Peptides against a protein of PDB entry 4Z63. Designs and how they scored, part 217

Target 1, 334 residues: chain A of PDB entry 4Z63
Amino acid sequence: LCLGMNDLTGNIPEDLFHLKRLNLLGIQENRLSGSLSREIRNLSSLVRLDVSWNLFSGEIPDVFDELPQLKFFLGQTNGFIGGIPKSLANSPSLNLLNLRNNSLSGRLMLNCTAMIALNSLDLGTNRFNGRLPENLPDCKRLKNVNLARNTFHGQVPESFKNFESLSYFSLSNSSLANISSALGILQHCKNLTTLVLTLNFHGEALPDDSSLHFEKLKVLVVANCRLTGSMPRWLSSSNELQLLDLSWNRLTGAIPSWIGDFKALFYLDLSNNSFTGEIPKSLTKLESLTSRNISVNEPSPDFPFFMKRNESARALQYNQIFGFPPTIELGHNN

## One batch from the design tools (peptide; made by RFdiffusion4, then SolubleMPNN)

Design b2_p23_1_s4 (from b2_p23_1, 14 letters changed)
Fold by OpenDDE base, seed 2:
Structure b2_p23_1_s4 (fold): chain B 334 residues (1-334), chain A 23 residues (1-23)
Amino acid sequence: as target 1 above (334 residues)
Amino acid sequence: SEFAKERREEALKRLEDENVIYR
């Protein structure tokens, strides 16, 4: 049953919950309000639940133990409060959980040993607090993780060295500290291709440790951290780099010539730093900027990016990194 | 609807600080 993209108001009719053979319930992009009914438990055949972009409030009902076939739960852009209900945090069937842009709070707790099918987690823009969950690497299939815009004070857990499934990770704007520790841990994530750490590590030094190595890193975004230091030498070994944003930091020194050796680099933003010297001539030879053949079909994060032209400009949402225009921004290095 | 547009604009404003690329 798909009733999305209407102006439906009120609550879900109770009779809808009698549809025991229903595999898909999509009621997204409406004006549905009140609590999400516990009677969803009666939809025992449900595989996909999309309640996103509504006015739902209250706690998410703890009924997911009665939904053994549920693979997809989309609840983004609602007014949900409380935590992730225990039955949801223990769901063995769930592949994708999207609860972005809610008012969920407390400590983030997932029983990753039970969540054997979870591959995508989007909890961005919530009110989670405390530390990052140390057991997140126990979610053995978890590939996409957006935890951006929460209040995860402290450091990246040491356990994340074992986060082998992790490919796309955003921790942007999450009050994280110790960039040296974070990078030192996350370099062990062998499948990590996208790392977003924007608006963290306020005023710290960007480590220039030659022992750091991100072999599969394609996208690195560490903007607006007020980071000090220079262009990190360790980054030169990330031969697959496609997007680099280090803008709005306090980085100094010369832009190194090796920045032009990245054959796949199509987006470079080093703007609003304190770089000095000449623009490397190697940047004019970036093949990805001269060739029209940007592979649009590469796997991307499930979480969107927002491009702002300036602090006051409206953000443009990009669901795919490859949707970014080829860019070299070196401006405002004074 | 205008309401859906307004909600999208509000949501976008809230989301702008989630995974921002400044240009």
Scores: peptide ipSAE 0.384, ipTM 0.900, DockQ to the pose 0.794; fails the geometry check
Fold by OpenDDE base, seed 1:
Structure b2_p23_1_s4 (fold): chain B 334 residues (1-334), chain A 23 residues (1-23)
Amino acid sequence: as target 1 above (334 residues)
Amino acid sequence: SEFAKERREEALKRLEDENVIYR
């Protein structure tokens, strides 16, 4: 049953929960309000639940143990409060959990040993606090993780060295500290292709450790961290790099010539730093690379990016990195 | 609907600091 993209108001009619054979309930993009009914437990055949883009409030009901076939739960852009219900945090059937842009709070706890099917987790823009959950790597299929815009004080857990399933990771604006430790840990994520760390590590030094290596890194975004140091030499080994944003830092020294050797680099932002010297002539080769049809069909993060022209400008949402116009930004380095 | 536009705008404002690329 798909009732999305209407102007429906009120709550879900209780009689809807008598549909025991219902596999898909989509009521997204409405004006539905109140609490999400516990009676969703009666939908024992439910595979997909989409309640996103509504006005739901209260706690998410702890009834997911009665939904043994549920693979997709989309609840983004609501007013949900509290934590992730225990039954949801233990769901063995769940593939995707999207609760982005809610008011969820407390410590983030998932029983990753139980969540054997979880491949995508979006909890961006919530009120989670405390430390990053050390057991996330136990979610052995977890590929896409957005934890951006929460308050995860401290460091990236050492256990994330074992996060082999991780491909797309955002921790942007999460009050993280120790970029050296974070990069030293995350380099062990052999499948990591996208790393977003913007608005963390305030005033720290960007490590220039030649022992760091991100073999499969395609997207690195570490903007607005006030990072000191120079262009990191270790990045030159990331031959698949497509997007680099180090803007709004305090990086110094020359822009190295190797930055123009990235055959897939179509987006480079080094603006609003303190770089000196000449623009590498090798960057002129990137313009010719941007004319190549970068295959729009490459896997991308499930989480969106937001492009701002300036700190006060309205953000444009980009659902795909490849939707970014080919860009070289080197401005404001004085 | 206008309401959907407003909600998108409010969501965008809140999300601007999630995964931001500055230009």
Scores: peptide ipSAE 0.400, ipTM 0.904, DockQ to the pose 0.799; fails the geometry check
Fold by OpenDDE base, seed 4:
Structure b2_p23_1_s4 (fold): chain B 334 residues (1-334), chain A 23 residues (1-23)
Amino acid sequence: as target 1 above (334 residues)
Amino acid sequence: SEFAKERREEALKRLEDENVIYR
C-alpha cells in the first residue's frame, strides 16, 4: 500500500493494521501526526515501512519483535523522541534503518550481534549523546553509517579498527575530538571509501604521519575544522581519490604536485585555507577533468550531501557524489 | 503543495550542517 506524497492528515486508521498480508506500507510525505501506533505489530508480513516526512511524535513503539520480515524502516524527518526501541535494536531482519532528522536522544545502543542483516544505518541529525557505540563493528554487514549531527563527545572507539564492513561513514558535526586517533583507527577499515568528518576536531593539527594509509579512500571531507598543518603526505597513497574537501581550515604550506596524480579526482576544494606558493601544474592534467568520457558511476553513500554556494544560499541536495560538478576550488588562500 | 515545500525548506535548513560541501 503506497499512499506517499499526498496531503493526508491525522493518524493511520486502525483498520489498516488488520492487513496481515501487507508487505509494503508507504505513507511518506504526508501530514500524519500523533504517535506511531503500536498496532503496526499486527502487520506481521511487513517487509518495508516508510513513514518518513510526516509529523509523527512520541516514542517509536517497541513492537519490532512482531515484525519478523521487516527489512526496511524509514522514519526520517519526523518528531520521534526517546531511544531506539529494544525490539528494533535487536531486529535480525532489518537491513536498513533510517531515522535521520528526528529528536531521538540518550545513548545510541544497538545489539549488533542480533542485527545480522543491518547494512545501512542513518541516524543523522538527532539528539544522541555520550560516546559512539563501541559494538558497531559487531554489525557484520553494516556498510553505510551516518551518525552526523549528534553529540558523540570523545574519540572514535578503538574497536572501529575491526569495522571491516564499513564503506561509507559520516560523523560530521558530532563534537568529536582527536583527529590523529580517529584517522589512526579508521585506516584499518579496509573497505572504507567515503569518510566525512566536517565540523569536528576544532583547531587540531591534521596529522602528516606517513604511516597512515587509506587504500580505498575515494571521498574525504574534513571541512570547517580549523585544522592546522599542511597537506598530508599520507593522502598521496589514496590512488582512488575522487573527492577531496579540506576547505575552511587553517592549513598552510604549498599545495603539493601529487594532488594532480589522482586519476579519478573530479572535485577538489582547498579553499579558505592559508596555502601558499604556486598552483601545481599537475592540476591541469587531471584526467577526470580533461576527458569527456569518464562516466564514473560508482557506489555512493546512502546519506545525502548538501552543497551551499554561500552562507545565505539554499543548499542543493546531492544523493550521489557523482552529482557534484567537476570542481577545483583554491580560492581565499593567503 | 506549499506545505510540503515549506517542510522541505525547513528540513534542508536543519540538514545543511549534516554533510555539507561549501563553495
Scores: peptide ipSAE 0.375, ipTM 0.897, DockQ to the pose 0.754; fails the geometry check
Fold by OpenDDE base, seed 5:
Structure b2_p23_1_s4 (fold): chain B 334 residues (1-334), chain A 23 residues (1-23)
Amino acid sequence: as target 1 above (334 residues)
Amino acid sequence: SEFAKERREEALKRLEDENVIYR
């Protein structure tokens, strides 16, 4: 049953919960309000539940133990409060959980040992607090993780050295500290291709440790951190780099010539830093900027990016990194 | 609907600081 993109108001009719053979319920992009009914437990054949872009409020009902086939739960852009219910945090069937842009609060707790099928987690823009959950690496299939815009004070857990499934990770704007520790841990994530750390580590030094290595790194975004230091030498070994944003920091020194050796680099923003010297001639030879044959079919994170021209400008949402125009920004280096 | 557009705009405004690329 797909009723998305209408002007439906009120609650879900109770008789809808008698549909025991229903595999897909999509009621997204409506004006549905009140609490999400506990009677969703009666939908025992449910594989996909999409309630996103509504006016739902209250706590998410703790009935997911009665939904043994549920693979997809999309609840983004609602008014949900409280925590993740215990049955949802223990769901062995769930592949994707999207609860972005809600009012969920407290400590983030997932039973990753039970969540054997979870591959995508989006909890961005919530009110989670405390520390990052140390047991996230126990979610052995978890590939996509957005935890951006929460209040996860402290450091990246040491346990994340074992996060082998992790490919796409955002912790942007989450009050994180110790960039040296974070990078030192996350370099062990062998499948990590996208790392977003914007609006953290305020005023710290960007480490220039040659022992750091990110083998599969394609996207690195560490903007607006007021980071000090220079262009990190360890980044030169990330031969698959496609997007680099280090804008709005306090980085100094020369832009190194190796920045032009990245064959796949199509987006470079080093603007609003304190770089000096000449623009490397190697940047004029970037194959990705001279040829249109960038393979469009590369895997992207499930979480969107937002491009802003300035802090006050309206953001443009990009669901795919390849939607970014080929860019070299070196402006405002004074 | 205008309401859906407005809600999208408000949601976008709230999400702007989630995964920002400054340009």
Scores: peptide ipSAE 0.396, ipTM 0.903, DockQ to the pose 0.834; fails the geometry check

Design b2_p23_2_s1 (from b2_p23_2, 9 letters changed)
Fold by OpenDDE base, seed 5:
Structure b2_p23_2_s1 (fold): chain B 334 residues (1-334), chain A 23 residues (1-23)
Amino acid sequence: as target 1 above (334 residues)
Amino acid sequence: SSSSWVTTSNSDPSFKDKPYILP
């Protein structure tokens, strides 16, 4: 049953929950309100539930133990409160969980040993607090993780060095500390292609440790951290780099010539730093900017990116990296 | 100062989280 993208109001009719053979319920992008009914437990054949972009409120019902075939739960952009229900946090069938832009709170707890099928998790823009869950790497198929805009005070857990499945990771604006530790840990994630750490690590030094290595890194965004230091030498070994944003930091020194050696680099933002010297000639020879015939295998995170062109403008949403315009931004440097 | 890139459900990191806000 697909009823998305309408102007439906009120709550879901109770009789709908008698449809025991229903595999898909999509009621996204409406004006549905009230609590999400506990009676969804009756939809025992449900594979996909999409209630996103509505006005639902209250706690998410703890009935997911009665939904053994549920693979997709999309509830982003609602008014849900409370935590992740225990049955949802223990779901062995769930592949994708998206609860971005709600009012979920408390400690984030997932039973990753039980969630054997989870591959995409989006809990960005909620009110979770405490520390990052140390057991996330136990979700052995978890590839996409967005935990941005929560309050996860502290450091990236040491256990994340074992996060082999991690490919796309965003922790923007989550009050994280110790960038040296974070990068030292995350370099062990050998499948990591996209890393977004904007608005963390306030005033720290960007590490220039030659032992750091991100082999598969394609997208690195660490903007607005007031980071000190220079362009890190370890980044030069990330040969697949496509997008680099280190804007709005306190980085100094010259822009190194190796920045132009990245064959797939099409978006570079080093603006609003304290870089000096000449613009490397190699930047004028970037293949991604000079040749339209290059094939770029872009990362495809399930969470969106937002580009803010200036301080007064609203951020623009990009669901795909290829949607970004080829850009070199070096403004507002010394 | 504002950053160029974020991942959030809101179009601006300064905005408070509210239901049915376009990213």
Scores: peptide ipSAE 0.019, ipTM 0.628, DockQ to the pose 0.211
Fold by OpenDDE base, seed 4:
Structure b2_p23_2_s1 (fold): chain B 334 residues (1-334), chain A 23 residues (1-23)
Amino acid sequence: as target 1 above (334 residues)
Amino acid sequence: SSSSWVTTSNSDPSFKDKPYILP
């Protein structure tokens, strides 16, 4: 049953929960309100539940132990409060959980040992507090993680050295501290291709430790952190780099010539820093911006990216990295 | 103008999230 993108109001009719053989319920992008009924538990054959972009409120019902086939739960952009229900946090069938842009709060807890199928997690723009869950690496299939815009004070857990499944990670604007520790830990994530750390580590020094190495890094965004230091030399070894945003920091020194050696780099933003010297001529040799036919393997998360140009602007959605316009921004430097 | 920040949001590929305004 798919009723998305309408103007439906009220709550879900009770009789709908009698559909024991229903595999897919999509009611997204409506004006449905009230609490999400616990009677969802009656939909025992449910594989996909999409209630996103509605006006639902209250706590998410703790009935997911009665939904043994549920693989996809999309509830983004609602008014849900409370925590993640225990049965949801223990779901062995769930592949994708999207609860972005709600009012969920408390400590984020997932039983990753039980969540053996979880590969995508979006809990961005909520009110989770405390520290990042140390046991996230125990979610052995978890590739895509968005935890941006929460209040995860502290540092990236040491356990994330073992986060081998992690490919796409966003922690933007989550009050994180100690960028040196964070990068030192995350470099051990062998499958990490996309790392977004914007609006953290305020005023810290960007580490220039030559021992740091991100082999598979394609997207690095660490903007608006007021970071000090220079262009980090360790980044030059990330040969697959496609997008680099270090804008709105306090980085100094020259832009190094090796920045033009990235064959796949098509988006570079170093604006609003304190860089000096000449613009490297090597930037004109970026193959991705020339007429050369270069095959670029784009990282393909199962979720879109969002770019916000400024604090007042609407976030722009990009379903693919190639959706970003080829860009070199070097403005507002010394 | 330059970008201020980038974030990510996941969804099922068959259902695209609409762009949103960050609070």
Scores: peptide ipSAE 0.019, ipTM 0.641, DockQ to the pose 0.234
Fold by OpenDDE base, seed 3:
Structure b2_p23_2_s1 (fold): chain B 334 residues (1-334), chain A 23 residues (1-23)
Amino acid sequence: as target 1 above (334 residues)
Amino acid sequence: SSSSWVTTSNSDPSFKDKPYILP
């Protein structure tokens, strides 16, 4: 049953929850309000539940142990409060959980040992606090993780050295500290292709540790951290780099010539730093910016990127990295 | 159905991910 993208109001009719054979319930992009009924437990055949973009409030009902076939739960952009229900945090069937842009709070806790099928987790823009869950790497299939815009504190857990499944990771604006430790840990995530750390590590030094290596890194976004230091030499070994945003930091020194050696780099933002010297001529030779059509074959993250160039402009959504216009931003440097 | 989530690549320090609003 798909009723999304309408102007439906009120609550879900109770009789709808008598549909025990229902595999898909999509009621997204409406104005449904009130609590999400615990009677969803009656939808025992449910595989996909999309209640996103509504006005639901209250706690998410703890009924997911009665939904053994549920693979997709989309609840982003609602008013849900409380924590992740225990049954949801222990769901062995769940592949994707998206609860971004709610009012969920407390310490984030997932039983990753039980959540054997979880591959995509979006809990961005909530009110989770405390430390990052140390046991996230125990979610052995967890590939996409967005925990941005929560009130996490402290450092990236050491356990994330074992986060082999991690491919796309956003921790933007989560009050994280110790970028040196974070990068030192995350370099061990051998499948990591996208790393977004914007609005963290405020005022710290961007490490220039030659031992750091991100072999498969395609997207690195570490903007608005007020980071000191220079362009990190270790980044030059990330031969697959496509997008680099280090804007709005306090980076100094010259832009190194090796920045032009990235064959796939098509988006570079080093604006609003304190870089000096000449613009490397090698930047003019970037293959991705030439007339040649470069095919970049990569699986896109399961999350869009949002770009806002100036205060007056609205943020633009890009569903795929290669949807970005080829860009070199070097403005507002010394 | 929508599986969208938000990450930022913004060169605007004032930018914060805004809650999506229904039209």
Scores: peptide ipSAE 0.019, ipTM 0.609, DockQ to the pose 0.104; fails the geometry check
Fold by OpenDDE base, seed 2:
Structure b2_p23_2_s1 (fold): chain B 334 residues (1-334), chain A 23 residues (1-23)
Amino acid sequence: as target 1 above (334 residues)
Amino acid sequence: SSSSWVTTSNSDPSFKDKPYILP
């Protein structure tokens, strides 16, 4: 049953929950309100539940143990409060959980040893607090993780050295500290292609440790952290780099020539720093910016990027990296 | 893929941050 993108109001009719053979319920992008009924438990054949972009409130019902076939739960952009219910945090069938832009709170807790099928997690823009859950790497298929815009005071857990499944990771604006430790840990994530750490580590030094190496890194965004230091030498070994944003920091020194050696680099933002010296000539010969036919293996996270260049401007959404215009931004430097 | 089933709009408050952010 697909009723999304209408102007439906009120609550879900109770009779809808009598549909025992229903595999897909999509009621997203409406004006449905009230609590999400616990009677969802009656939809025992449900594979996909999309209630996103509504006006639902209250706690998410703890009924997911009665939904053994549920693979996809989308509840982003509602007014849900409380935590992740125990049955949801223990779901062995769930592949994707999206609860972005709600009012969920407390400590983030997932039973990753039980959530054997979870591959995509979006909990961005909530009110979670405390520390990052140390057991996330126990979710052995977890590839996409967005935890941005929460309050995870402290450091990246040491256990994330073992986060082998991690490919796309955003921790933007989550009150994180110790960038040296974070990078030192996350370099061990061998499948990591996209890393977004914007609005953290305020005033810290960007490490220039030659021992750091990110083999498969395609997208690195560490903007608006007030970071000190210079362009990190360790980044030169990330040969697959496609997008680099280090804007709005306090980085100094020269822009190194190796920045133009990346074969797939098509978006570079080093603006609003304190870089000096000449613009590397190699930047004028980037293959991705020329008429050359190149093959780009684009990363594809399950959640989009957002950019707002100006406070008065509308934010832009990018669902894929290829959607970014080829760009070199070096403005507002010394 | 699961990514094709994710819906997002620019009405999400998380997009208001200046730099690139995954909301």
Scores: peptide ipSAE 0.023, ipTM 0.619, DockQ to the pose 0.068; fails the geometry check

